Peptides against a protein of PDB entry 4U39. Designs and how they scored, part 68

Target 1, 302 residues: chain A of PDB entry 4U39
Amino acid sequence: SIKVIGVGGGGNNAVNRMIENEVQGVEYIAVNTDAQALNLSKAEVKMQIGAKLTRGLGAGANPEVGKKAAEESKEQIEEALKGADMVFVTAGMGGGTGTGAAPVIAQIAKDLGALTVGVVTRPFTFEGRKRQLQAAGGISAMKEAVDTLIVIPNDRILEIVDKNTPMLEAFREADNVLRQGVQGISDLIATPGLINLDFADVKTIMSNKGSALMGIGIATGENRAAEAAKKAISSPLLEAAIDGAQGVLMNITGGTNLSLYEVQEAADIVASASDQDVNMIFGSVINENLKDEIVVTVIATG

## One batch from the design tools (peptide; made by RFdiffusion4, then SolubleMPNN)

Design b2_p14_7_s3 (from b2_p14_7 with K5A V10T D14K)
Fold by OpenDDE base, seed 4:
Structure b2_p14_7_s3 (fold): chain B 302 residues (1-302), chain A 14 residues (1-14)
Amino acid sequence: as target 1 above (302 residues)
Amino acid sequence: SAFDAIKNKTVILK
């Protein structure tokens, strides 16, 4: 089974966005130290952590409280994650709960033998230096606790949205990028397409790879496959060029009119931009909600 | 093509 665990406010907002977008073939778990915030989760499984430590009042933006809350609730987390083949741990770094608890939860998933993938955000610069410093510590702890860690630099989202985008909408876009990162991987395993991967293929690319970067491209029209692929490999979310990656996981998602030719064209573009010795795998997914759009997701590891 | 090289390993066309 595939489980997605949202940790803290940002992680739970991302999980809500996944549920709203009907991401298939995954089980959703919401984790928080704030009981009121947790009640707003759409996840089937809701877990309050650190009930003794926090009394459901949250972590007070302190990562050490988030960490201790997850440690207090270790047995409950183990029970919720038991039997998962793959676990996505999603969180917004820089806060109390997400920053502190996500590494503990990831380690629990890894110790259970699940392929453990972190999909986390780095805070916007406008959230302040304290959040950036807390996020750096949380990201470092996540890197040690996961097989692969996808880090979304939120400031790069500002390059893909309108300059007049309200702060609240920038956070919603961060939640959407987290959704795209999880869905871009989970759909390759769980959702039928023109070219399906098995879990063993994904495990080969993602097991013990450390940090990963994600690029996303969306396009429509006659050259949509090529345009989406070019946008993905040049995505602002890629903090480095894809040609330095040791592994590439590619998802080519389209509507019911997605052709094998379009899949080939997109795959050839990404391969041509990658290192000659890269371990590349790709899958295709059919999503009826995309209509005439193609979405290319690239995850570069190593 | 890179596509053919990848396809020959593990791709189940469904």
Scores: peptide ipSAE 0.029, ipTM 0.548, DockQ to the pose 0.358
Fold by OpenDDE base, seed 1:
Structure b2_p14_7_s3 (fold): chain B 302 residues (1-302), chain A 14 residues (1-14)
Amino acid sequence: as target 1 above (302 residues)
Amino acid sequence: SAFDAIKNKTVILK
């Protein structure tokens, strides 16, 4: 089974966005130290952590409180994650609960033998230096606790949205990018397409790889496959070029009109931008909600 | 092509 665990406010917002977009074949778990915020989750499984420590009042933006809250609730987290083949741990780094609890939860998933993937955001620069420093510490702890850690730099989201975009919409876009990172991987396993991958293929690319970068490209029209692939490999979300990655996982998602030729064209573009010795794996996914759109997701590992 | 190399490892839905 595939489980997605949202940790703290940002992680739970991302999980809500995944549920709203009907991401299939995954079980959702919401984790928080704030009981009121947790009640607003759309997840089927809702877990309050650190009930004795926090009394449900949250972590007060302190990562050490988030860490201790997850440690207090270790047995409950173990039971909720038991039997998962894959666990996505999603969080907004820089806060109290997400920053402190996500590494603990990831380690629990890894110790249970699940393929453990972190999908996390760095805070926007406008959230202040304290959040950036807390996020850096949490990201370091996540790298040790996961098989692969996808880090989304929120400041790069500002390059893909209008400059007049309200702050609230910029946070919603961060939630969407977290959704796209999880869905781009989970759909390769759970959703049929023209080219299906098994869990063993994904595990080969993602096991013990440490940091990963994600690129996303969306296009429509006659050259949509090539345009989506070019946008993915040049995505502002990529802090580095995909050249030099040890592994590349690629998802080509389209509607019912997605052709094998379009899949080949997109895959050849990504391969041409990658190292010759790269272990590249790609799958295709059919999403009936996509009319004329192609979505290419590239995850560079190593 | 990279496609041909991966085609041998993946299940293609016809």
Scores: peptide ipSAE 0.023, ipTM 0.533, DockQ to the pose 0.334
Fold by OpenDDE base, seed 2:
Structure b2_p14_7_s3 (fold): chain B 302 residues (1-302), chain A 14 residues (1-14)
Amino acid sequence: as target 1 above (302 residues)
Amino acid sequence: SAFDAIKNKTVILK
């Protein structure tokens, strides 16, 4: 089974976005120290952590409170994660609950033998230096606790949205990028497509790989596959080029008109941008909601 | 092709 755990406010917003986009074949778990925020989750499983420590009032933007809250609730987290083959831990780094609890939850998942993937955001620079410093500590702790850690630099989202985009829309786009990171992997396993991967293939690419970067490309029209692939490998979300990556996971998602030629064209572009010795795997997914769009997601590891 | 190299690395066409 695949489980997605949203941790704290940002993680739970991402989980809500996943549920709203009908991401299939995954179980959703919402984790928070704030009981009021947790009640707004659309997840089937809602877990309040650190009830004794916080009394449901949240972590007060303190990562140490988030950590201790997850430690208090360890047995509940273990029971909720039991029997998972894969666990996604999604969070916005820089806050209290997400930053502190996500590494603890990830370690619990890993200790249970699940393939544990972190999908986390760095805060926007405008959220201030304190959040950036807290996020750096949380990311470091996540890196030790996961098999693969996808880090999304929120400031790079500002390069893909209009310059006049309201702050609230920038956060919604961050939630959407977190969704794309989870879905880009989970769909390869859980959703039928033209080319499906097994869980063993994904495990080979993602097990004990450390940090990962994600690129996304979207295009329409006659050259949509090539354009989407080119956008993915040159994505502002990639803090580095994929040519140095030890592993690449590619998802190409299209509508019912997605062709094998388009899949091949996109895969060839991504492979040509990668090292010759790269361990690359790719899958294709059919999403009827995309109609004429193609979405290419590239995850570079190592 | 790069595709052939990838195809040889466990792509199950379903």
Scores: peptide ipSAE 0.008, ipTM 0.455, DockQ to the pose 0.422
Fold by OpenDDE base, seed 3:
Structure b2_p14_7_s3 (fold): chain B 302 residues (1-302), chain A 14 residues (1-14)
Amino acid sequence: as target 1 above (302 residues)
Amino acid sequence: SAFDAIKNKTVILK
């Protein structure tokens, strides 16, 4: 089974976005130290951690409280994760609960033998230096606790949105990018397409790879496949070029009109931008909610 | 070609 765990406010917002977008074939778990915030989760499983430590009042933006809260609730986390083949741990780094608890939860998942993938955000620069420093510590702890860690730099989201985009919409876009990172992988396993991957293929690319980068491209029109692929490999979310990656996971998602030619064209573009010795796997997904759009998601590992 | 691999349900591009 595939489990998605949203940890803290940002992680739980991302999980809500996944549920709203009908991401299939995954079980959702919401984790928080704030009981009031946790009640707003759409997840089937809601877990309050550190109930003794925090009394449900949250972590007070302190990562050490988030860590201790997860440690207090270790047995409950273990039981919720038991039998998962794959675990996504999603969080916004820089806060108390997400930053402190996500590495502990990830380690528990990994110790249970699940393929453990972190999908996390770095805070926007405007959130201040304290959040950036806390996020750096949380990201470092996540790297040790996961098989693969996808880090989304929120400041790069400002390059893909309009300059007049309200701060609230920038946070919603961060939640959406977290959704896209999880869905881009989970759909390859759980959702039928023109080219299906198995869990073993994904495990080969993502096991013990450390940090990963994600690129996303969306396009419409006659050259939509090529344009989406080019946008994915040149995505602002890629802090480095795709060349030098040891592994590439590619998702080509389209509507019912997605052709094998378009899948091939997109795959050839990403392969041509990658190293010759790269271990590249790609899948195609049919999403009936996509009309004339193609979405290409690229995850570069190594 | 990746197209020949489409004949197989899983395409690993090496």
Scores: peptide ipSAE 0.023, ipTM 0.522, DockQ to the pose 0.155

Design b2_p14_8_s1 (from b2_p14_8, 6 letters changed)
Fold by OpenDDE base, seed 3:
Structure b2_p14_8_s1 (fold): chain B 302 residues (1-302), chain A 14 residues (1-14)
Amino acid sequence: as target 1 above (302 residues)
Amino acid sequence: MKILDFHVGKAPRS
């Protein structure tokens, strides 16, 4: 089974966005120290952590409180994660609960033998230096606790949105990029397409790889496959080129009109931008909600 | 759902 755990405010917003976008074949768990915020989750499983420590009042933006809250609730987390083959841990780093609890939850998932993937955001620079420093510590702890850690730099989201985009929409886009990171992987396993991957293929690319980069490209029109692939490999979310990655996981998602030729064309573009010795796997997903759009997601590991 | 057009970042150096 695949489980997605949203940790703290940002992680829970991402989980809500996944549910709203009908991401299939996954179980959703919302984790928070704030009981009021947790009640707004759409997840089937809602877990309040650190109830004794915080009394449901949240972590006060302190990562040490988030950490201790997860440690207090270890047995409950273990029970909720038991029997998962894959666990996504999603969080906005820089806060109290997400930053402190996500590494503890990830370690619990890994210790249970699940393929553990972190999908986390760095805070925007405008959130201030304190959040950036807290996020750096949390990301370091996540890297040790996961098989693969996808880090989304929120400041790069500002490169893909209009400069007049309201702050609230920038946060919504961060939640959407977290969604795309989880869905781009989970759909390869859970959603049938033209080219299906198994869990073993994904596990080969993602096991014990450490930090990963994600690129996303979306296009329409006659050359949509090539354009989407080019956008993915040149995505602002890629802090480095995919050249030199040891592994590449590619998702090519389209509507019912997605052709095998378009899949091959997109795969060839990503392969040509990758190292010759790269272990590249690609899957194709059919999403009936996509009309003329192709979405290419690239995850570079190693 | 408006999937925001990700602006093409710098092409990876081939």
Scores: peptide ipSAE 0.000, ipTM 0.396, DockQ to the pose 0.050
Fold by OpenDDE base, seed 5:
Structure b2_p14_8_s1 (fold): chain B 302 residues (1-302), chain A 14 residues (1-14)
Amino acid sequence: as target 1 above (302 residues)
Amino acid sequence: MKILDFHVGKAPRS
């Protein structure tokens, strides 16, 4: 089974966005120290952590409280994650619960033998230096606790949205990018396409790889596959070129009109931008909700 | 590009 666990406010918002977009073949778990915020989750499984420590009042933006809350609830987390082949841990870093609890939850998943993938955001610079410093500590702890950690730099979202985008919409886009990171991987396993990957293929690319970067490209029209691939490899979300990556996971998602030629064209572009010795795997997914769009997701590891 | 004939192994039991 594939489980997605959203941790704290940002993680739970991302999980809500995944559910709203009908991401298939995954089980959703929402975790929070704030009981009121947790009640707003759309996840089937809702877990309040650190009930004794926090009394459901949240972590007070303190990562140490988030950590201790997850430690208090370890057995409950283990039970919820038991039997998962793959666990996605999603969180917004810089807060109390997400920053502190996500590494603990990730370690629990890894100790259970699941392929453990973190998909997390760095806070926007405007959220202040304290959040950035807390996020850096949380990201460091996540790297040790996961097989692969995808880090989304929220400031780079500002390069892909309109300059007049309200702050609230920038956060929604961060939630959407987290969704795309999870879905871009989960669909390769759970959703039939033109080129299917198995869990073993994904595990080969993602197991014990540490930090990863994600690029996304979306395009329409006659050259949509090539344009989407070029956008993905040049995505502002890639803090570095995919050149030098030890592994590349590529998802090519299109509608029912997606051709094998388009899949090949997109894959050849990404391969040409990658090292010659890179272990590249790619899958093709059919999403009936995509009409004329192609979405290319690239995850560079190592 | 070699179309690797991935034998659809058994879907991991969820």
Scores: peptide ipSAE 0.007, ipTM 0.440, DockQ to the pose 0.057
Fold by OpenDDE base, seed 4:
Structure b2_p14_8_s1 (fold): chain B 302 residues (1-302), chain A 14 residues (1-14)
Amino acid sequence: as target 1 above (302 residues)
Amino acid sequence: MKILDFHVGKAPRS
């Protein structure tokens, strides 16, 4: 089974966005130290952590409280993650709960033998030096606790959205990018397409790879496959070129009109931008909600 | 891969 665990406010908002977008073939778990915030989760499984430590009042933006809260609730986390083949741990880094608890939860998933993938955000620059420093510590702890860590630099979302985008919408877009990162991988396993990957293929690319970068491209029209692929490899979310990556995981998602030719064209573009010796795997997914859109997701590892 | 670190002000995410 595939489990997605949202940790803290940002992680839970991302999980809500996944549920709202009908991401299939995954089990959703919401984790928080704030009981009121946790009640707003759409996840079937809601877990309050650190009930003794926090009394449901949250972590006070302190990562050490988030960490201790997850440690307090270790057995409950183990039971919720038990039997998962793959675990996505999603969180907004820089806060209390997400920053502190996500590495502990990831380690629990890894110790259970699940392929453990972190999909986390760096805080926006407008979220403060303290949040950036806390996020750096949380990201460092996540790297040790996961097989692959996808880090989304929120400041790069500002390059994708309109300059007049309200702060609240910028956070919603961060939640959407977290969704795209999880869905871009989970759909390769859980959702039928023109070219399906098995879990073993994904495991080969993602096991013990450490940090990863994600690029996303969306396009419509006659050259949509090529345009989406070009946008993905040049995505602002890629803090580095995919050139020099040891592994590339590619998802080509389209509507029911997605052709094998379009899949091949997109794959060839990404391959041409990658090292010759790169271990590249690609899958295709059919999503009826995309209609005429193609979404290319690239995960570069190594 | 090089990770770039940027430092600016606080928004409420838990």
Scores: peptide ipSAE 0.005, ipTM 0.380, DockQ to the pose 0.018; fails the geometry check
Fold by OpenDDE base, seed 1:
Structure b2_p14_8_s1 (fold): chain B 302 residues (1-302), chain A 14 residues (1-14)
Amino acid sequence: as target 1 above (302 residues)
Amino acid sequence: MKILDFHVGKAPRS
């Protein structure tokens, strides 16, 4: 089974966005130290952590409180994650609960033998230096606790949205990018396409790889496959080129009109931008909600 | 349109 665990406010907003976009074949778990915020989750499973420590009042933006809250609730987290083959841990780094609890939850998933993937955001620069420093500590702890850690730099989202985009919409776009990172992987396993991957293929690319980068490209029209692939490999979300990656996971998602030729064209573009010795795997997904759009997601590992 | 279930796990190396 595949489980997605949203940790703290940012992680739970991302999980809500995944549920609203009908991401299939995954079980959703919401984790928070704030009981009021947790009640607003759309997840089927809701877990309050650190009830004794926090009394449901949240972590007060302190990562050490988030960490201790997850440690207090270890047995409950173990039971909720038991029997998962794959666990996505999603969080906004820089806060109290997400920054402190996500590494603990990831370690629990890994110790249970699940393929453990972190999908996390760095805070925007406007959230202040304190959040950036807390996020750096949380990301370092996540890297040690996961098989693969996808880090989304929120400041790079400002390069793909309009300059007049309200702050609330910039946070919604961060939640959407977290959704795309999880869905880009989970759909390769859970959603039928032209080219299906098994869990063993995904595990080969993602096991014990440490940090990963994600690129996303969306296009329409006659050259949509090539354009989407070019946008993915040049995505502002990629802090570095995919050149030098040891592994590449590629998702090519389209509507019912997606052709095998378009899949091959997109795969060839990503392969040409990658090292010759790269272990590249790609899958194709059919999403009936996509009309003329192709979405290419590239995850570079190693 | 028959979704061809191709388990093609590896991209062809160019």
Scores: peptide ipSAE 0.007, ipTM 0.473, DockQ to the pose 0.285

Design b2_p14_8_s2 (from b2_p14_8, 5 letters changed)
Fold by OpenDDE base, seed 1:
Structure b2_p14_8_s2 (fold): chain B 302 residues (1-302), chain A 14 residues (1-14)
Amino acid sequence: as target 1 above (302 residues)
Amino acid sequence: MKLLYFHVGKAPRS
């Protein structure tokens, strides 16, 4: 089974966005130290952590409280993650609960033998230096606790949205990018297809790879496949080029008119931008809600 | 949603 665990406010917002977009084949778990915020989750499984420590009042933006809250609730987390083949841990780094608890939860998932993937955000610069420093510590702890860590730099989202975008919409876009990172992988595994991906192949690409980069490209029109692929490999979300990556996961999502030629063209572009010895998993997904749009998600590991 | 195709290994460049 695949489980997605949202940790703290940002992680829970991302999980809500995944549920709203009907991401299939995954089980959702919401984790928080704030009981009132947790009640707003759309997840089927809601877990309050650190009830004794926090009394449901949240972590007070302190990562050490988030960490201790997850440690207090270890047995509950273990039971919720038991039997998962893959666990996505999603959080907004820089806060109390997400920053402190996400590494602990990730380690629990890894210790249970699940392929553990972190999908986390760095805070926007406008959230202040304290959040950036807390996020750096949380990301460092996540690297040790996961098989693969995708880090989304929120400031790079400002390069792909209009400059007049309200702050609330910028956070919603961060939640959407987190969704795309999880869905780009989960659809390759959980979506029934003509050819089913072996989970062992996903493990080969993602196990013990450390930090990963994610690029997203969206296009329409005659050259939409090539344009989407080029946008993905040059995405502002990429902190570096993918040319040194030893592993690549590529998802090509389109409407019912997605052709095999378009899939091949997009895959060739991504392969040409990758290491010559790259191990690549690419998949094509049909989403009936996409008419003329193609979405390419690239995750580069190693 | 349906997965139409996937490839595992070194991606073809042609």
Scores: peptide ipSAE 0.027, ipTM 0.561, DockQ to the pose 0.842
Fold by OpenDDE base, seed 2:
Structure b2_p14_8_s2 (fold): chain B 302 residues (1-302), chain A 14 residues (1-14)
Amino acid sequence: as target 1 above (302 residues)
Amino acid sequence: MKLLYFHVGKAPRS
């Protein structure tokens, strides 16, 4: 089974966005120290952590409280994650709960033998230096606790969205990018398709790979596949080029008019931008909600 | 380069 665990406010917002977008074949778990915020989760499983420590009042933006809250609730987390083959741990780094609890939860998942993937955001620069420093510590702890860690630099989202985009929409876009990171992988495994992905192949590419980069490209029109692929490999979300990556996961999503030629064209572009010895996994997904759009998601590992 | 051809699935993706 695949489990997605949202940790703290940002992680739970991302999980809500995944549920709203009908990301299938995954079980959702919402974790928070704030009981009131947790009640707003759409996840089937809602877990309040650190109930004794915090009394449901949240972590007070302190990562050490988030850590201790997860440690207090270790047995509950273990029970909720038991039997998962894969666990996505999603969080917004820089806060209390997400920053502190996500590494603990990830370690629990890994110790249970699940393929553990972190999908986390760095805070926007405007959230201030304290959040950036807390996020750096949380990301460091996540690297040790996961098999693969996808880090989304929120400041790079500002390069994708219009300059006039309201701050609230920038946070919604961060939640959407977290969704795309999880869904880009989960759809390859969990969605029934014409060509089934072996979970062993995903495990080979993602196990003990450390940090990963994600690129996203969206395009329409006659050259949409090529344009989407080019945008993905040059995405502002990529902090580095993918040419040094040991592994690449590629998801090509289109509408019912997505052709095999378009899938091949996009795959060839990403392959050509990658190392010759790269282990590339690619899949295609049909989304009936996509009219003329192609979405290419690239995750580079190693 | 091992191009592993994987999943052609139908999933709601927006």
Scores: peptide ipSAE 0.019, ipTM 0.597, DockQ to the pose 0.101; fails the geometry check
Fold by OpenDDE base, seed 3:
Structure b2_p14_8_s2 (fold): chain B 302 residues (1-302), chain A 14 residues (1-14)
Amino acid sequence: as target 1 above (302 residues)
Amino acid sequence: MKLLYFHVGKAPRS
């Protein structure tokens, strides 16, 4: 089974966005120290952590409280994760609960033998230096606790949105990018298809790989496949080129009019931008909600 | 480049 755990406010918002976008074949778990915020989750499983420590009043933006809250609730987390083959841990780094609890939850998942993937954000620079410093510590702890860690630099989201985009919409876009990171992988495994991906191959590419980069490209029109692929490999979300990656996961999602030619064209572009010795897994997904759009997600590991 | 696997998935109808 695949489990997605949203940890703290940002992680829970991302999980809500996944549920709203009908990400299939995954179980959703919302984790928080704030009982009121947790009640707003759309997840089937809602877990309050650190109930004794925090009394449901949250972590006070302190990562040490988030960490201790997860440690207090270790047995409950273990039971919720039991039997998972894969665990996505999603969080907004820089806060109290997400920053402190996500590494503890990730370690619990890994110790249970699940393929453990972190999908986390760095805070925007405007959230202040304290959040950036807390995020750096949380990301460092996540690297040790996961098989693969996708880090989304929120400041790079500002490069792909309009300059007049309200701050609230920038946070919604961060939640959407977290969604795309999880869905880009989970759809390759959990979506029934004509050709199923072996989960063992996903494990080979993602196990003990450390940091990963994610690129996203969206396009429409006659050259949409090529344009989406080019946008993905040159995405502002990529902190480096994918040419040095040991592994690449590629998802090509389109509407019912997605052609085999378009899939091949996009795959060839990503392949040509990758190392000749790279282990590449690619998949195509038909999403009937996509009209003329193609979405290419590239995850580079190693 | 070793192209390992091609997955063709169809999302469920919402």
Scores: peptide ipSAE 0.028, ipTM 0.583, DockQ to the pose 0.101
Fold by OpenDDE base, seed 4:
Structure b2_p14_8_s2 (fold): chain B 302 residues (1-302), chain A 14 residues (1-14)
Amino acid sequence: as target 1 above (302 residues)
Amino acid sequence: MKLLYFHVGKAPRS
C-alpha cells in the first residue's frame, strides 16, 4: 500500500489538495499538533501528535516541540504506517510541527521497511530568516530519515506565478506542487497506464538516494509531449540540470488520447538530457481529467 | 548528495 502522511499545516494543506484532486490508490493521513487545524483535514486518518506536550495547541513554531510531539506519539505513528510499502512524508519546512515531526515520522516509516519519500517545501524568503534556518535544520534531518527527499523551493514558485499573486495563492500553489510531486510518483505505481512501473523498479531508483531533483512540464497541442518534456527538464524548480543524475524516474500523464508515440517522444527528450549511463524508469498514466494536456514529471536521483 | 528540486509547469488545465 501507498500512504501519504501530511505533517503540520503545510503538509495537511497539501494532503487536502491531493484529496481534492482525487489522487487515487493512496491512503491519506493527516498529522498535526494543532487539534483545530487537524479538524480541517479531509484525510480519512487524522492523528493528533504530542497531545500531552501541546494539549492540541500546536508547536508554537518550535521544531523541537514538533519533534518531541512525534516522539511522544511514536507508537500511534507506527500503527498508522504499518503495512505500507511506500510512505510519502509531506510537510512545509520552517514551522514547528512539520519541521520537527516530519523527520521523526519519516524515520518511523523507514524503520518499518517502507520506501520513504519526503516531499517538502522550503519557506518563501518573505516568511523570514528564522523559518529558513529552521527549514534548513528540518531538511537536514529529513535527508537522514528518508530514502529520497524532494525539496521544493517555494521562492521558485514565484517565478511561475503572476507577480500580483496573493500570498495565500502562493501557498496554494506550493500545496499544488507538493501534490504534483506525490502524484507524479504514486500514479506510476497505483494508477493503470499505458506502461505501468513495477514497485520494485521504483524502489531500486529511490531507495537510499538521499536528495533528488524534480521537474514538471505541462503542455497542450500537436507537440505537447515534446513541449511537456522540455519544460520538465528545464524546470525553474530544478536547481540543477538532470545531466548528472544516476537515476531518473519519469511520469508521462495524459488523457485518453495519449499515444505511445507521444510517450516515446517525451521519454527520448528526457533520456537525451540525462547521463548516458542513467538508469531511467518511465511510466505512462492515463488521467481522463487532463483531456488534451500532457504532464511530464521528472525525478532525478543520484 | 543532490537535492531533489520540484518544478511545476503551469499549463491551463482543462
Scores: peptide ipSAE 0.018, ipTM 0.466, DockQ to the pose 0.036; fails the geometry check

